# Peptides against a protein of PDB entry 3T6J: the designs that were tried, part 84

Target 1, 375 residues: chain A of PDB entry 3T6J
Amino acid sequence: PIVESYIGFIESYRDPFGSRGEFEGFVAVVNKAMSAKFERLVASAEQLLKELPWPPTFEKDKFLTPDFTSLDVLTFAGSGIPAGINIPNYDDLRQTEGFKNVSLGNVLAVAYATQREKLTFLEEDDKDLYILWKGPSFDVQVGLHELLGHGSGKLFVQDEKGAFNFDQETVINPETGEQIQSWYRSGETWDSKFSTIASSYEECRAESVGLYLCLHPQVLEIFGFEGADAEDVIYVNWLNMVRAGLLALEFYTPEAFNWRQAHMQARFVILRVLLEAGEGLVTITPTTGSDGRPDARVRLDRSKIRSVGKPALERFLRRLQVLKSTGDVAGGRALYEGYATVTDAPPECFLTLRDTVLLRKESRKLIVQPNTRLE
Target 2, 372 residues: chain A of PDB entry 3T6J as posed
Amino acid sequence: PIVESYIGFIESYRDPFGSRGEFEGFVAVVNKAMSAKFERLVASAEQLLKELPWPPTFEKDKFLTPDFTSLDVLTFAGSGIPAGINIPNYDDLRQTEGFKNVSLGNVLAVAYREKLTFLEEDDKDLYILWKGPSFDVQVGLHALLGHGSGKLFVQDEKGAFNFDQETVINPETGEQIQSWYRSGETWDSKFSTIASSYEECRAESVGLYLCLHPQVLEIFGFEGADAEDVIYVNWLNMVRAGLLALEFYTPEAFNWRQAHMQARFVILRVLLEAGEGLVTITPTTGSDGRPDARVRLDRSKIRSVGKPALERFLRRLQVLKSTGDVAGGRALYEGYATVTDAPPECFLTLRDTVLLRKESRKLIVQPNTRLE

## One batch from the design tools (peptide; made by RFdiffusion4, then SolubleMPNN)

Design b2_p13_6_s2 (from b2_p13_6, 4 letters changed)
Fold by OpenDDE base, seed 1:
Structure b2_p13_6_s2 (fold): chain B 375 residues (1-375), chain A 13 residues (1-13)
Amino acid sequence: as target 1 above (375 residues)
Amino acid sequence: MFGIAGEVYPVAP
C-alpha cells in the first residue's frame, strides 16, 4: 500500500487569533479508486477556477497543479480528525509554491452512517434521499472545498521593496468599480489581519465555493453522476448545508456571544445568506415532536437552487473574496459578523431554535483508531 | 481543513 503521513504545527483552529498552529500528525493509506476521481478534478481545476465569481485579476496569476489523494486514516493525533485537508495554510505559499489536498475517506464514511430514525430536522420526504446521497455529496463537497475553495483566490501584496503583485492602474474592484485601495503589506498575512474571524471566514468561503461549483455539470460528471443522480447529489449537498447551519447553533455560546467551532459558524453564515435570499428557497419551521416537545423542520426548494440560491451565493462569495484579496478587515468583519450574529428576532428566532437543537442533540460519536494487519 | 460535523470534527474539551 501507498502510505502518507504528516506531522507538525499545522492547523490554527484552536487559537482564538488564528495564528498559532496545533501540533498534529497522521498515518494513512491511499485509496486509489477515490483518488482517481480527485485526479480528474485536478485536471479540470484550471478551467473550473474561471467559473468562480471574481475577475481573473483576483485569481492566482499562475495555476500550480496540486496533488490530491483520498486517504484512509490509520492513526491521527490531534484535537479533531478532519474530513479534508489543504496545506500549507499560508496563502502566499499557496500562490508561489503550490499546495496539496487530501480527503480522509474513512472519516467521511463514519459521517455517512446515519440511522433514519435519528435523523433530525428534515422532512420525511427528504430523509431517504438524504441518506442515499449524503456520502456522494460529501465527496463532491470536500473535493471542491479543498481544491477550489482553499486553493483559489489571490491576495494583493506589496513586498518589502515596494513592488505590487498587481497592476494598480488597471485592476478594478468589482464591488466598488474603483481601483484597489488596500492590500497586504510585507509581513502581513490573512491570519494576522483577520485574526478572530480568519479561520471561520475562510471555511465559509471554501464551503461556499463547494456549493457554488457543485452546480456545474462538469463537476458532477467527474464524480460519475449524470441526469437525475447529479441533480439529487446537488440537492442533498445544499440540503445538508442548510441543515448544518441549523445544527451549528449547538456551537454558539449566547452568554459569551461567541462561536466554539469555525466550520459550524461558517455553515450558519451560509444558512443566513440563503434565508436572506428569500422567495421560499429555505424554510425553517418549528414543530412539535411525537414526544410532545419542541422540534423543527428545514425545507429546501430544489427548484429554486439555481434561480434564487446561486445568485445569492454568488454575490456573497464574490464579496468574501474581494474583501480577502484587498485585506479589508473592517469590511470583512462587518460582513461576516453581520451574518454570524445570533438573535431571537422573528421570524427565525434562532436562540429559541438553539434550545430545540440542544434538546434534540444526539450523543457525540467517537472515532476509534483501527488496527491494520497483513493477512 | 474540512470538518463535516461536530461528531466528525469535535470541539476540543
Scores: peptide ipSAE 0.033, ipTM 0.754, DockQ to the pose 0.249; fails the geometry check
Fold by OpenDDE base, seed 5:
Structure b2_p13_6_s2 (fold): chain B 375 residues (1-375), chain A 13 residues (1-13)
Amino acid sequence: as target 1 above (375 residues)
Amino acid sequence: MFGIAGEVYPVAP
């Protein structure tokens, strides 16, 4: 088998300022079949990047072809096991040196191994579809999230010599219609500027890229989905995201007004964006469970994903990218924290919903090291 | 390292 490993100070999720890496490592085996799909995605990456909702001037000038491999994890040492990885975590290095992507395939398998009767917050008529397509939709989402999410976008930089990596006279901010007013100066990084929101903000951007691009037929074809299957994968991917946004409330601490998980905060933000879009796209309905205790249902109108959801996500995603590119921390924080705020205001009453989420919480799954053998 | 987390991803302290 082909073995891959990494070790070092890599992920910064546990740093309150999002800068210092946690020491971690893994050993994994390459899944050749799934890796082939990701290689096809890589082959289409330059074209797919053009589909993202920002001008080419806000995309990296030169595409650096990354590696993308699906891995079956044998062991992972760290505080948490991701479903996918994009490294390095430095945007400047991603732009100049490139990056590597991996999907942790067997981690994904654990994540979506839920019994139907324990599947919370979904309508009954969605459960079977959800169970059927959650895995495949995750593969799509992870691929897009890592490669075209984390792997996309340009940071506007002024170097130590005063030179810009963009034309100040011709590049226009698509949100303001004006010339670029802010950028990263020498020594400034994404993490150093955006600090406490950097990780979750970037995860939100990457997740949004996944949702946005999964609507593209070419993406679905790469993963082997066509026709009704493709549409079901799209639906379940979006449904999973809005459900995850509700589940995310578990990771909010009201007393401290903080989030304890960057990806979950990101998913809540996306939920808020899609709720704000209105028009019946997403509905969260408090209910009473069969046990007589509070419950809830998340409903996503499939027919409104493209007409309502996509435009809302497009606008939001473009704003995320523009604010990131220009190093506009004030604007970025205002936008992101606005959507990340959890209150009990109607109609959603998120703090009340949080109580329901906690009430319906399942025991955390334990991921155990597998056995291997030669055959 | 950035990545996507599933439902089993632990909370960061």
Scores: peptide ipSAE 0.036, ipTM 0.746, DockQ to the pose 0.357; fails the geometry check
Fold by OpenDDE base, seed 3:
Structure b2_p13_6_s2 (fold): chain B 375 residues (1-375), chain A 13 residues (1-13)
Amino acid sequence: as target 1 above (375 residues)
Amino acid sequence: MFGIAGEVYPVAP
């Protein structure tokens, strides 16, 4: 078998300033069959990048073909076990030197294992479909999240010699209609500028890319889905995201007005964006469970994903990218923290919903590291 | 990184 590993100061999610990496490491075996699907996605990446909702001037100048491998983890040392990884975590290096993607396949398998009777916050009519397609939809989402999420976009930079990596006279900010007014100076990075919101903001961008691009028929075809199956995978992927946005409330601390998990905060932000879109796209309804205690239901109108959801996500995702590219920390913080704010304001009453989420909290999943041998 | 529920990281406002 092909063995892959890494070790070092890699992920900065535990750093309040998003800069210092946690020391971590893993040993894994390559899953050749699943890796082949991701290689097909890589082969289409250059074309799919053009589908993202920002001008080419805000995308990488040159496409650098990355590796994408599915891995079965044997050992993982760290505070959290990811489902996917995109490295290096430096946007400048991703832009100029390239990157590598991995999907931790057996971690995903554990993550999407769900018992129907324990599945919370979904309509009964959605439960079987959700269970059936959660795994496949995760594969799609992780692939897009890593490759085309973290792997997309350009940072506007002025180097130490005063040279710009963009034409100041011709590049226009699509949100303002004006020339570019801000950029990264020498020594400034995404993490150093956006600091406390950098990790969650970037995860939100990557998750949004996944939702947005999973609507493209070519993406579903790459993963082997056509016709009704493809539409079901799309539906379940979006449904999972809005459900995750509700579940995310577990990781909000009202007393400190902060979030404890970057990805969950990102998913809540996406939920807020899709709720704001209105028109019955997403509905969260407080209910009473069979036990007489508070419950809730999340409903996603399948017929409105493309007509309502996609345009809303498009506008939001473009704003995220433009603010990231231009290093506009003030604008980026205002946008992101606005959607990340949790209050008890009607109609959603998120703080009240949080109590329901905590009440219905599932048992913590334990991941046991396996061993392997040649037979 | 694509994380799963249960991972806790400090995020300051």
Scores: peptide ipSAE 0.036, ipTM 0.753, DockQ to the pose 0.102
Fold by OpenDDE base, seed 2:
Structure b2_p13_6_s2 (fold): chain B 375 residues (1-375), chain A 13 residues (1-13)
Amino acid sequence: as target 1 above (375 residues)
Amino acid sequence: MFGIAGEVYPVAP
């Protein structure tokens, strides 16, 4: 078998300032069969990047073909086990040297195991479809999230010699219609500038890329889905995201006005964006469970994903990227923290919903070291 | 960076 490993100070999710990496490491075996799917996505990456909702001037100047491999993890030492990884975490290196992607296949397999009777917050009519397509939709989302989410976008930089990596005279900010007025100076990085929101903001951007691009027929074709199956995968992917946004409330601490998990905060933000779009796209309804205690239901109107959801996500995603590219911390913080705010304001009453989420919380899942054998 | 499409395994406080 092909064995892969990495070790070191890599992810900064546990640093409140998003700067200091946690020491982590893994040992894994390459899953050749699953890797083939992601290789097809890599082959189309350059073309798919053009589908993202920002001008080419806000995308990387040169596409650097990355590796994408599916891994079965034997051991993972760290505070958490991800579904996918994109490295390095330095945008300057991503732009000039390239990057690598991995999907942790056996971690995803554990996530796929859902019992219908334990599935919370979904309409009964959606449960079977959700269970059926959760796995396949995750493959799509993880692939897009890592490769085209974390792997996309350009940072505008002025180097130590005063040279810009963009044409100041011709590049226009699509949000303002004006020339670029801010950028990263020498020594400034994404994490150093955006600090406390950097990790969650970037995860939100990557998740949004996944949702946005999964609507593209070419993406579904790459993963082997066509016709009704493709539409079901899209629906379940979006449904999973809005459900995750509700579940995310578990990781909010009202007393401290703080989020404890970057990905969950990101998913809540996306939920807020899609709720703001209105027109019946997403509905969260408080209910009463069979036990007489509070419950809730999330509904996504599949017929409105393209007509209502996509435009809303497009506008939001473009804003995220423009603010990131230009190093506009004030604008970025205002936008992101605005959507990340949790209040008890009607109609959603998110703090009340949080109580419901906590009430319906499942036991923490544990991943145990797998066994290997020669056949 | 890493992405978690589904549930987080495990979530450290």
Scores: peptide ipSAE 0.032, ipTM 0.741, DockQ to the pose 0.396; fails the geometry check

Design b2_p13_6_s3 (from b2_p13_6 with A4V D7E S8V)
Fold by OpenDDE base, seed 5:
Structure b2_p13_6_s3 (fold): chain B 375 residues (1-375), chain A 13 residues (1-13)
Amino acid sequence: as target 1 above (375 residues)
Amino acid sequence: AFGVAGEVYPVAP
């Protein structure tokens, strides 16, 4: 078997300021079959990057072919085991030196093991489809999230010598129609500038890239889905995201007005964006469970994903990228915190829904070290 | 960065 490992101060999600790494390590074995799919994705990455909703001037100047491997984790030491990893966690290094992606395949597989009767917040008609395609859709989402999410976009930089990595006279901000007004100066990084929102903001961008690009036929083909199966994978991926946005409320602390999990905050933001799109795309309906207690149902209109969802996500994702590229912390914070705000305002009444989410909270699963056998 | 399957395995604080 091919063994991979890493160890060190890597992930910064536990740092409130998003800068200090937590000590982490893993040992894993390469899954050759799934890695082959990700290699095909890598082979298409340069072309797929052009499908993202920002001008080429906001994308990396040079495509650096990354490594992407699917791994079966044997041991993971840290506060939380991820589904995918993109390293290094420094945008400046990503755009100049390259990056590596991994999918923790057996972690994803464990996540698929949900009993139908315990599946919350979905319509009955969606449950079987969700169970069937949750796994495959996760593979797609994680691949896109890591490779084309975290692996996309350019930071506008002025170096210590005063040189810019972009043409100040010709590059136009697609949101304002004006020349670029802000950038990263020497010594400034994504994390140092965006600080408390940096991690969640970046996760939101990456998740949004996944949702946006999973609509592309080439992506589905790479993962082996065609026809009705491809459409079902798309639907379940989007459905999973909006459901996750509701579940995210568990990780909000009203008394402190803060979020305790960056990815879940990101997913809530995406839910808010898609709700704002309106037109019946996403509906959250409070209900009463069979036990007589509060419940809820999330509905995603499949027929409106492309017509309503995609344009809304496109606009939002472009704004995220433009604000990130230009180092516009004020604009970025205003945008992101606006969508991340949790109130009890109608029609959604999110604080009330949070009570429902907590009431219906599932027991936390334990992930244990697997046995291995040499054949 | 890492993607967490927050739906079933969110990173605990």
Scores: peptide ipSAE 0.073, ipTM 0.796, DockQ to the pose 0.315; fails the geometry check
Fold by OpenDDE base, seed 3:
Structure b2_p13_6_s3 (fold): chain B 375 residues (1-375), chain A 13 residues (1-13)
Amino acid sequence: as target 1 above (375 residues)
Amino acid sequence: AFGVAGEVYPVAP
């Protein structure tokens, strides 16, 4: 078997400033079959990057072909096991040197263990479809999230010599219609500027890229989905995201006005964006469970994903990228924290919903390190 | 960076 491993100070999610890496390591085996799908995605990456809702001037100047493999993790030492990895975590290096992506396939496979009877917050009509396609939709989302999410976009930089990596005279901010007014100075990084929101903001961007691009037929084809199956995968992917946004409330601490998980905060933000889009796209309905206690249902109108959801996500995603590229911390923080606020304001009453989420909280799944043998 | 699946994962301290 092909064995991959890494060790070192890699992920900074435990640093409130997003800068200091946690020491972690893993040993994994390459899943050749699943890796083939990701290689096809890599082959289409340069084209798919052009589908993202920002001008080429906000994308990498030169496409650097990344590596993407699916890994079955045998051992992982760290605070948590990810579903996917994109390294290095430095935007400047991603732009100039390239990057590598991995999907931890057997971590994703844990999603298949969902029991219908315990599946919360979904309509009965969606449960079977959700169970059927959750796994495949995860593969799509992770692939897009890592490769085209974390692997996309450009930071505007003025180097130590005063030179810009963009043409100040010709590059236009698509949101303002004006020339670029801000950028990263020498020594400034994404994490150093955006600090407390950097990790979650970037995850939100990456997740949004996944939702946005999963609508592209070529993406579904790469993963082997066509026709009705492709549409179901899309639906379940979006449904999973809005459900995750509700589940995310578990990781909000009202007393401290903070989030304890970057990805979950990101998913809540996306939920807020899609709720704001209105028009019946997403509906969260408080209900009463069979036990007489509070419950809730999330409904996503499939027919409005493209007509309502996509445009809303497009606008939001573009704003995320533009603010990131220009190093506009004030604008970025205002935007992101605005969507990340959790209040009890109607109609959503998110703090009340949080109580419901906590009430319906499932027991944590235990991930056990597997063994393997040659056959 | 890394992504977390739609599951409930450990939270950072």
Scores: peptide ipSAE 0.110, ipTM 0.803, DockQ to the pose 0.308; fails the geometry check
Fold by OpenDDE base, seed 1:
Structure b2_p13_6_s3 (fold): chain B 375 residues (1-375), chain A 13 residues (1-13)
Amino acid sequence: as target 1 above (375 residues)
Amino acid sequence: AFGVAGEVYPVAP
């Protein structure tokens, strides 16, 4: 078997400022079959990067072929087990040296293991599709999230010598139509500038990339889906995201006005973006469960994913990237915190929905270390 | 950075 491992101060999600790394390590075995799919994604990465909704001037100057491997985790030491990883977590190194992606396949398998009767917040008509395609859609989303989400975009930088990594005279901000007016100074990083929103903001960008690019036929083909299957995978991926946005409310603390999980905050933001798009794309309906207690249903109109959802996500994703690239903390914070705000304002009444989410909360899954034997 | 499924990811109390 091919064994991979890493160890060190790697992820900073437990740092409120997104800067200090938590000591973490894993040992895993390569899943060759799934790795092959991700390698095909890598082979298409350079072209797929061009499909992202920002000018080439906001993308990396030079494409660097990354590694991507699907792993079955044997041991994971840390506060949380990820579904996917993109390292290093330094934008400059990602841009100049490259990066590695991994999908923790057996973690995804655990996430997939949901009983139909316990599946919350979905219409009955969607449950079977969701169960069928949740796993495959996760593979697609994680692959895109890591490789083309975290692996995309450029930071505009002025180095210690005063030189810029972009042409100040010719590069135009697509949102303003003006020249670039802000950038990262020497020593400034994504985390140092965006601090409290950096991690969640970046996860939101990566998740948005996943949703956006999963609509591309080539992506689904890479993962072996065609025709109706491909459309179902797309639908379930988007459905899962909007559902996750609702589930995310579990991780919001109203009394502190803060989020306790960066990815879930990101998913809530995406939900808000798609709700804002309107036109019946996403509907969250409070209901009464069979037990007579509050419940809810999330509905996604499949027919409006491309016509309504994609354009909304495109605009939002471009804004995320532009603000990130230019180091516009004020603009970025205003945008992101605006969507991350949780109130009880109608029509959504998110604080009320949060009560429903908490009421319907499932018990935490226990992940147990697997046993592996060599013969 | 990494992606985490909310239903799987352990969080601090």
Scores: peptide ipSAE 0.097, ipTM 0.796, DockQ to the pose 0.328; fails the geometry check
Fold by OpenDDE base, seed 2:
Structure b2_p13_6_s3 (fold): chain B 375 residues (1-375), chain A 13 residues (1-13)
Amino acid sequence: as target 1 above (375 residues)
Amino acid sequence: AFGVAGEVYPVAP
């Protein structure tokens, strides 16, 4: 078998300032069959990057073909096991040297195991579709999240010699219609400037890219979905995201006004964006469970994903990227923290919903180290 | 990185 491994200080999720990496390591074997799907995605990456909602001037100058493999993890040393990885975690290196993408296939497979009777916050009519397509939709989302999420966008930089990596006279900020007024100076990085919101903000951008691009027929075709199946995969992917946004409330600490998990905060932000879009796209309804205690239901109108959801996400995603590219920390913080705020204001009453989420909390999933054998 | 669920990642105290 083909063996891959890495070790070192890599992910910075546990650093409040997003700078210091946690020591991690894994040993894994390549899943050739699943890797083939991601290779097809890589082959289309250059074209798909053009579908993102920002001008080419805000995208990487040169497309650098990345690696993308599906791995079955044998051993993972760290505080948490990701489903997907994009490295390095430095935007400057990503745009100048390239990057590598990894899907931890057997981690995803474990996550697919869902018992219908224990599935929370979904309408009964959606449960079977959700169970059927959760796995396939995850493959799509992970692939897009890593390759075209983390792997997209450009940082505007002025180097130590005063040279810019963009044309100051011709590049226009699509949000303001003006020339670029801010950028990263020498020594400044995404994490150093955006600090406490950097990790979650970037995860939100990557998740949004996934939702946005999964609407593209070419993406679904790459993963082997056409017709009604493709539409169901789209629906379940979006449904999973809005459900995750509700589940995310578990990781919010009201007393400290802080989030304890970057990805879940990101998913809550996306939920808020889609709720703000209105028009019946997303509805969260408090209910009473069979046990007589509070419950809730998330509804997503599939017929409004393209007409209402996509435009809302497009605008939001463009703003995320523009603020990131220009190093506009004040604007970025205002935007992101605004959507990340949790109150009990009607109609959503998120703090009340949080109580419901905590009440319906599932046991934390655990993964144990697998073994190998000859076949 | 992509997390399937928040519980697979470390939760800050």
Scores: peptide ipSAE 0.093, ipTM 0.791, DockQ to the pose 0.207

